Peptides against a protein of PDB entry 6B4J. Designs and how they scored, part 255

Target 1, 315 residues: chain A of PDB entry 6B4J
Amino acid sequence: DITMQWYQQLQDASMQCVLTFEGLTNSKDSQAKKIKMDLQKAATIPVSQISTIAGSKLKEIFDKIHSLLSGKPVQSGGRSVSVTLNPQGLDFVQYKLAEKFVKQGEEEVASHHEAAFPIAVVASGIWELHPRVGDLILAHLHKKCPYSVPFYPTFKEGMALEDYQRMLGYQVKDSKVEQQDNFLKRMSGMIRLYAAIIQLRWPYGNRQEIHPHGLNHGWRWLAQILNMEPLSDVTATLLFDFLEVCGNALMKQYQVQFWKMLILIKEDYFPRIEAITSSGQMGSFIRLKQFLEKCLQHKDIPVPKGFLTSSFWRS

## One batch from the design tools (peptide; made by RFdiffusion4, then SolubleMPNN)

Design b1_p29_1_s2 (from b1_p29_1, 15 letters changed)
Fold by OpenDDE base, seed 2:
Structure b1_p29_1_s2 (fold): chain B 315 residues (1-315), chain A 29 residues (1-29)
Amino acid sequence: as target 1 above (315 residues)
Amino acid sequence: SRKEELEKIREEIKEEEKRLMEEELARRA
């Protein structure tokens, strides 16, 4: 399976990256520890500062991240920080930056869906200039949310239940599995972030070039989901999340073919979802149903709430 | 039949997916 090969390649690359900067992360030297912490803060704090407030602030954040990745010194915590402070600094920063983007999907977007767009546009712009960061974003995303690939992890003989739960994306702490609502909330955030990334371009970049991970991956994701047996609650939730965020963009890009896909979802796939939906899971099911029916009736998919407009960039 | 129409759509989606992925692979080469 080409998709699974791609998944594994990204995971391997991520693992190799971790090994590459192991010297920095495992060092007992006080200076190395200081450098590690400074680099970690420099990589992650700007991402946490991303907001929907003003385009000008977003540009400042982008420029800071790009400067750091370009080997230029940046101010962080009142200190000048550069990836050149350690031979493994760049690899470490790229990894931690990518991890933080996904973490913002998992936490910030999960709680505030509109946050997907400013985070995604920065991530997309950085990805365009720094492809390795993009690959690492995918690696982190895929590991935390296998449904973003998409694939559904399977229980293997001899596997511990907790390990299987973790593979599915659940958090397990002190032998307690995460509640389903919290799990779905986190997965939703990550899917929404991904759906935003594949459609957004940094407006100050070279937009004449092809998106590094564009809407073609949106088509791929939907196509693959439709060929998978639905999972209870998960499929309905994430399919809605994905379509709400990038459905308008897919409609504009693929036009008639996209409408055919929606028809297939509604008439062929949706009944399969219904068949596995319990009475306690009707919320996600109903939301998806209403969304599909409205879109098909009106022959339109609305621009998602929080989508960045020209007025945002002038602020 | 409607079933046949849906099957046709499914095949078209798969074909488009294949095309798009081939283009992506070519771009990365």
Scores: peptide ipSAE 0.619, ipTM 0.947, DockQ to the pose 0.821
Fold by OpenDDE base, seed 4:
Structure b1_p29_1_s2 (fold): chain B 315 residues (1-315), chain A 29 residues (1-29)
Amino acid sequence: as target 1 above (315 residues)
Amino acid sequence: SRKEELEKIREEIKEEEKRLMEEELARRA
């Protein structure tokens, strides 16, 4: 399976990255610990500062992240911080930065869907300049949300139930499994962030180059989903999330072919979702239904709420 | 038939998906 090979390659790269900076992570030296913490803060704080307020602020954040990844010193927590402070510093920062982007999908976007766009445009721009960060974003995303690949993890003989639940993306703490609504909320946030990344380009970069992970991956994702048996509640939720965020962009890019895909979703795939939807899960199902019907009726997919406009970049 | 039309669409989507995945693997080789 080509998709699973790609998934595994990204996971292997991520694991290799962790092994590379293990010396920094496990160091008992006080100076090394300080450097680690400074680098971690320098990598993650700028991402947490991303907001929908002003394009100028977003540019400052981008420049700071790019400077850090380029080996330049940046100010963080009142200190000058550089990846050159430790031989494993760059790998560590790239990993933590990528992890933080995905975490913002999991937390911030999950709670505020419009936050997907400013986070995604920074992530896309950084990915263009630092491909390894992009691969690590995918690795983190795939691990936390296998549905972003997409694949549905299967229970294997001898597997502990908790391990299976974790593979599905559930958080399990003290033998307590996360509530379904919280799980879906987190998955939704990550899918929405991904859907935003694949369509956005940093406006101050070299736009003549091909997007490092563009809308072709949107087509791929939908194609894979449509070839899979739907999962109760999950498929309806995430399919809606994906189409709401990147459906307009896919429509513009693929035009007639995208509408054919949407017809296939409505006429062939949607009944399969309905067949596995219980009365208690009708919310996500109805939302997807209404969205598909509206889009097909009007032959239009609306621009998603929170999409960045030219006025945003002039602010 | 409508069923045949949908199957044609499905095949077109699958072929495009395969192409995209092959390109992705080639970039990583």
Scores: peptide ipSAE 0.597, ipTM 0.941, DockQ to the pose 0.730
Fold by OpenDDE base, seed 3:
Structure b1_p29_1_s2 (fold): chain B 315 residues (1-315), chain A 29 residues (1-29)
Amino acid sequence: as target 1 above (315 residues)
Amino acid sequence: SRKEELEKIREEIKEEEKRLMEEELARRA
């Protein structure tokens, strides 16, 4: 399976990255520890500062992240920080930055869906200039949300139940599994972030260049999902999240072909979702149903709430 | 039949997926 090979390659690259900067992370030297902490803060704090307030502020954040990744010194916590402070600094920063983007999907976007767009446009712009960061974003995303690949992890003989639950994306702490609602909320946030990334371009970059991970991956994701047996509650939830965020963009890009896909979803795939939906899981099912029916009836998919307009970039 | 029409759509989706991925690979080469 080409998709699973791609998944594994990204995971292997991510693991190799961790091994590359292990010297920095495991160092007992006080100076190395200080550098590590400074680099970690420099990589993650700007991402946490991303907001929907003003395009000018978003540009400042982007420029700071890009400067850091370019080997230039940046101010962080009142200190001058550079990836050149350690030979493993760049790899470490790229990894932590990518991890933080996915974490913002998991936390911020999960709670505030509109936050997907400003985070995604920065991530997309950084990905364009720093492809390795993009690959690491995918690696982190796929590990936390296998449904973003997409694939559904399977229980293997001899596997511990907790390990299986973690593979599915559940958090397990002190032998307690995360509640289903919290799990779905986190997965939703990550899928929404991904759906935003694949459609957004940084407006101050070279727009003549091809998107490093564009809407063609949106088509791929949907195509793959439609060929998979649905998972209870998960498939209905994430399919809705994906279509709500990038459905309008896919409609504009693929036009008649996208509408054919939507018909297939409604007439062929949706009944399969229904067949596995229990009475207690009808909420996500009904939401997807209403969305599909509305879109097909009106022959339109609305622009998602929080989509960045020209006025945002002039602020 | 409607079933046959849906099967045709499914195949078209797969073909389009393949085309899009091949184009991406070609652009990166």
Scores: peptide ipSAE 0.635, ipTM 0.950, DockQ to the pose 0.760
Fold by OpenDDE base, seed 5:
Structure b1_p29_1_s2 (fold): chain B 315 residues (1-315), chain A 29 residues (1-29)
Amino acid sequence: as target 1 above (315 residues)
Amino acid sequence: SRKEELEKIREEIKEEEKRLMEEELARRA
């Protein structure tokens, strides 16, 4: 399976990255610990500052992240910080930055869906300039949300239940598994972030270049999902999330072919989702159904709430 | 039949997926 090979390659690359900066992360030296902390803050704080408030502020955040990744000194916590402070600094920062982007999907976007767009446009722009960050974003995303690949992890003989739950993307703390609603909320946030990334371009970059991970991956994701047996509650939820965020963009890009895909979802895939949907899970199914019916009826997919407009960039 | 039409759509989607991924691989090479 090409998709699974790609997944594994990304995971392997991520693991190798961790091994590369292990000296920095495991150092007992006080100076190394200080550098690590400074680099971690420099990589993550700007991402946490991303908001829907003003385009100018978003540009400042982008410039700061880009500067850091470019080996330039940046101000963080009142100190000048550079990846050049340690030979493993760049790898560490790239990893932590990518991790933080995914975490914002998992937390911020999960709670505030509109936050997907400002986070995604920064992530996309950084990815364009720093491909390794993009690969690490995918690695983190796929690890936390296998449905973003997509694949549905299966229980294997001899596997611990907790390990299986973690593979599914559940958080397990003190032998307590995450509640289903919280799980789906986090998965939704990550899928929405991903759906936003694949359609957005940083407006101050070279937009003539091909998107590093563009809408073709949106088509791929949908195509793969439609060829998989649906998973209870998960498939209906995430399919809706994905289409709500990037459906308009996919419609514009693939036009008639995309409408054919929606027809296939409505007429062929819905019965399969319905067959595995319990009475307590009808909410996600109904939401997806209503969305598709509305889109097919109106022959239009609305621009998602929170989509960045020209007025945002002038602010 | 409508079933046959849907299967045709499914195949078109798969073909397009393949094309897009091949193009992506070519761009990365």
Scores: peptide ipSAE 0.625, ipTM 0.949, DockQ to the pose 0.807

Design b1_p29_1_s3 (from b1_p29_1, 15 letters changed)
Fold by OpenDDE base, seed 3:
Structure b1_p29_1_s3 (fold): chain B 315 residues (1-315), chain A 29 residues (1-29)
Amino acid sequence: as target 1 above (315 residues)
Amino acid sequence: SREEELKKMREEILKAQEELEKEELERRE
């Protein structure tokens, strides 16, 4: 399976990255600890500052992240911080930055869907300039949300139930599994962020170049989903999230082919979702149904709420 | 038949998906 090979390759790269900076993370030296904390803050704080307020502020955040990744000193917490402070500094920062982008999907986007777009455009722009960060974003995303690959983890003989639950993306703390609603919210946030990344380009970059992880991956994702058995509640929820965020972009890009895909979803795949949907899970199913019917009827998918316009970049 | 049309559509989409995945893998090498 080509998709699973890709998944495993990204996970391996992520693991290798962790091993590379293990010396920095495990050091008991006070100076090394200080450097680690400074680098971690420098990598993550700018991402947390991303907002929908103004394009100019977003550019400042982008420039700061790019400067840090380029080996230039940046101001963080009142101190000058550079990845050159430690030989493993760059790898560590790239890893933590990528992790933070995914966390923003998991937390901020989960609660505020519109936040996907400003976060995604920064992530896309950084990915264009720093491909390794992009690969690490995917690795973190795939690990937390296997449905973003997509694949559905399977229970193996001898596996602990808790481990299986974690593989599915559930948080398990003190032998208590996360509630389904919270799980779905987190997964939704990550899928929405991903759907935004694949369609957005940083406006101040070289737009003539190919998107490093563009809409073709959106098509791939949909195609793969349609060739999988649906998972109750999860598939209906995430399919809706994905289409709501990037359906308009896919429609514009793929035209007739996209509508064929949508018809296939409605007529062939949707009954399979229905067959596994319990009465208590009808909410997500109905939402997807209504969305598909509306889009097919009007032959249009609306621009998602929060989509960045030219006016945003002039602010 | 509509069923045959849907089958054909599914096959076309699957083929396109495989091609896209192949291109992506080649780009990463």
Scores: peptide ipSAE 0.212, ipTM 0.805, DockQ to the pose 0.822
Fold by OpenDDE base, seed 1:
Structure b1_p29_1_s3 (fold): chain B 315 residues (1-315), chain A 29 residues (1-29)
Amino acid sequence: as target 1 above (315 residues)
Amino acid sequence: SREEELKKMREEILKAQEELEKEELERRE
């Protein structure tokens, strides 16, 4: 399976990265611990500061992250921090930065869907300049949200139920599995972030270059989803999330081909979703139905709420 | 027929998917 090979390659790269900075993370030396914490804060705090407030502030955040990844000293927590403070500093920062982007999808975007766009444009811009960060973003995303690959993890004989639940993306704490609504909310946030990343370019970069992970991956994702058996509640939820965020961009890019896909979703795939949808899951189903019907009727997919405009970048 | 048309669409989308996935793997190798 080509998709699973890609998934595994990214996971292997991520694991290798972790092994590379193991010396830094496992050090008992007080100075090493301090460096680790400083680097972690320097990598993650700027991402947490991303907001929809002003384009100028977003640029400042981007520049700070890029400076850090470029080996330049940055101010963090009142101290000068650089990846050069430790031989494993760059790998560590890249990993933690990528992890934080995905976490913002899981938390911030999950609660505030419009937050996907400013986070995604920074992530895309950083990915363009630092491809390894992009690969690590995918690795973290795929691990937390296998539906972003997409694939549905399967239960294997001898597997603990909790491990299977974690593979599916559920949080399991004290032998209690996460509630379905919270699970779907987190997955939605990550899918929305991904859908935003694949369509956005950092406006201050070299726009003549090809997007490092562009809309072709959106097409791939949809195609793969359509070739999979739908999963109850999950497929309807995430398909809606994906189309709401990047459907307009896909429509513009693929035009007639996109509409053929949308027709296929409505006429062929949607009945399969319906067949597995229980009465308690009708909310997600109805939302997807209404979205598809509206888009097909109007022959248009609206620009998503929170999409960054020229006015945002002038602020 | 509409069913034949949908079948053709499925095949086209599947082919496009496979091509994109192949390209992505080749890029990473």
Scores: peptide ipSAE 0.218, ipTM 0.811, DockQ to the pose 0.786
Fold by OpenDDE base, seed 4:
Parts: structure tokens; C-alpha cells; sequence
Structure b1_p29_1_s3 (fold): chain B 315 residues (1-315), chain A 29 residues (1-29)
């Protein structure tokens, strides 16, 4: 399976990256620990500062991240920080930066869906300039949200239930699995972030180049989902999240072909979702139903709330 | 039949997806 090969390749690359900077992360040297902390802060704080307030601020954040990844010194916590402070500094920063982007999907976007767009446009722009960061974003995303690949992890004989739950993306702490609503909320945030990344380009980059991970991956994702048996509550939730965020962009890009896809979803796939939906899961089901019906009736998918406009970039 | 139409649509979507994946693979090489 080409999809699973791709998944495994990204996971292997991520693991190799971790091994590369293990010396930095496991060092008992006080100076190395300080450098690690400074680099971690320099990589993650700018991402946490991303907001929907002003395009100028977003540009400053982007420039800071890009400068850091380019080996230039940046100010962080009142200190000058550079990836050149340690031979493993660049790998470490790339990994932590990618991890932080996915974490913002898991936390910030999960709570505030509109936050997907400013985070995604920065991530996309950084990915364009630093492909390794993009690969690591995918690796982190796929690990936390296998549905972003997409694939559904299967229980294997001899596997502990807790391990299986973690493979499915659940958080398990002190032998307690997270509540389903919290799980779906986190998965939704990550899917929404991904759906935003694949459609957005940094406006100050070279737009003539092909998106490093563009809308073709959105089409691929949908096609793959439709070829899989639906999961209770999960499929309805994430399919809605994905279409709400990138449906308009897919419509514009693929036109008639997209509408054929949407009809197929409504008439062929949706009944299969319905068949596995319990009375307690009707919320996600109804939301998807209403969305599909409205889009098909109006022959339009609305621009998602929070989409960045020209006025945002002038602010 | 509507079922045949849906089947045809599914086949078209899958074919298009395969073509896109092939193009993406070629760009990475």
C-alpha cells in the first residue's frame, strides 16, 4: 500500500531525526541543557504567538522562525539564540517546531477553529522554505492522528488495549483513556489544521512554485476515506471538519470533479455512516448531513470562517 | 441505473486520485 509506505517513511525519518539530536536531549552538561532549553523556546514560542489579529505580526513571526531555521541568531527570552550553538541544534529545532505546529492543531485549533488559518499559512510558508520541517509536521500529525493519513489502526493479537487506544490517537493517563468528546475535539483540530495547510500559500513567497503539499493531497485524503469503511462518530466528525475547511478550495480547484465526489459522499458513503451511527452520536451525523445537503442544494461551499483575506495582510 | 452511475463516478474519482499520486511521485523523483 503506497499510503502505508509513505506513512512509514515519514515515521522513520522522524525517528532518525530524534536519534540525530539525542546527544543534545540526553546531555547532562549544564551548558548543553541551557542550549536545549533556549532552542526549544526559540522554536516554539513564536508559534504560540500566532494569532488572527494582524498580518504584520504574522509576518514578524514567520521571519523569526525562518531566521532561526536559516542559522541566523534570533532573540528569545532576552537572549541571542542560534541553531549553530550546537551541531544538533538545527535538527532539534526543526523537530520541535514541527511538533509545536501539530500541537497547535491539537490544542488551539481544537478550541478555536478559526486559528487554523494563521497557523497553517505560517506552517505552509515554512514548509516551502524548509521541506524537512514539512515532513516532520506530517510525521507528528500522522502519529497523533492516524486519520490524517488516513488509515485506521487495527488491534493485533497480543496487543495491550491501552497501546491500541494510543495508536488510535487516544490519550491514556494513569490507565484512564480520555473521553470521546475530548478525543474527537483534538482530532478535529489536527484535521482542520491539515486541511488549512494544503490550501494556503505564504503570500510573500514565490507563488509560482508548486505547493509542497497542496490540494492534491486533499483529493487523495477524500478518495482514501471513501475507500475505507467508516468508523463510528470519527468518520462523520472528521469528514465534516475537512470539508468545512478545504471544501471551498477543492471546489474551486476540481470543479465538476469535486461535485461528483460530493454526490458520491452523500449518496453512497453517507448511508454507510448512518448505518453505524448510534443515537448518542447523532450530533456529528446531523452536522455532516446538513452540510452536505446545503452544499449540494446551493451548489456552493462557503469560504470557511477565519479564512485570511487581503485586509488581514494589510493590517 | 443510479447505482451504475455512482459506480462509474467512484471509478472516475479513483482513477483521478491515482493520476494525482503518480504526478506527485514523479515530482519527488
Amino acid sequence: as target 1 above (315 residues)
Amino acid sequence: SREEELKKMREEILKAQEELEKEELERRE
Scores: peptide ipSAE 0.217, ipTM 0.803, DockQ to the pose 0.831
Fold by OpenDDE base, seed 2:
Structure b1_p29_1_s3 (fold): chain B 315 residues (1-315), chain A 29 residues (1-29)
Amino acid sequence: as target 1 above (315 residues)
Amino acid sequence: SREEELKKMREEILKAQEELEKEELERRE
């Protein structure tokens, strides 16, 4: 399976990255520990500062991240920090940065859907300049949200139930599995972030270049979802999330072909979703149905709430 | 028939998916 091969390659690359900076992370030396913490903060704090407040602030954050990845010193925690402080510094920072972007999807976007766009545009811009960060973003995303690939992990003989639950993306703590609502909320955040990344370009970059992971991946994702059996509640939820965020962009890009896909979802895929939807899960199904019906009726998909406008970049 | 149209659409989407997945894999190698 081509999709699974791609998934595995990204996971392998991520694991190899971890091994590369293991010396830094496992060091008992006080100086190494200090460097690790400084680098970790330098990589993650700027991402946490991303907000919808002003385009100028967003540019400052972007420039700081890019400077760090370029081997330039940056100010963090009142200190000058550089990836050159340790031979594994760059690999470590790239990994932690990518991890943090995905974590913002999992947490911030999950709680505030509009946050997807400023986070995504920075991630996209960094990805354009630093492809390895992009690959690591995908690796982290795929690991936490297999539905972003998409694939549905299967239970294997001899597998512990908890391990299977973790593979599905559930958090399991003290033998207690995460509540379904919390799980879906986190998955939604990550899918929304991904849907935003594939359509956004950093406005201060070379936009004449091809997007490193563009809307073609959005089409691929939808195509794959439609060719899979739906999962109860999950498919309806995430399909809605995805289309709400990137449906307008896909419509503009693929035009008639995109509308054919929506018709297929409405007429062919909905019955399959409905067949596995319980009465308690009807909310997500109805939401998706209403969204698609409205879009098909009006022959338009609205620009998502929180989409960055020219006025944002002038602020 | 509408059923035939939907079948055709499904097949087209499936083919498009396979091509995109192949391209992505090749870029990662």
Scores: peptide ipSAE 0.229, ipTM 0.820, DockQ to the pose 0.694; fails the geometry check

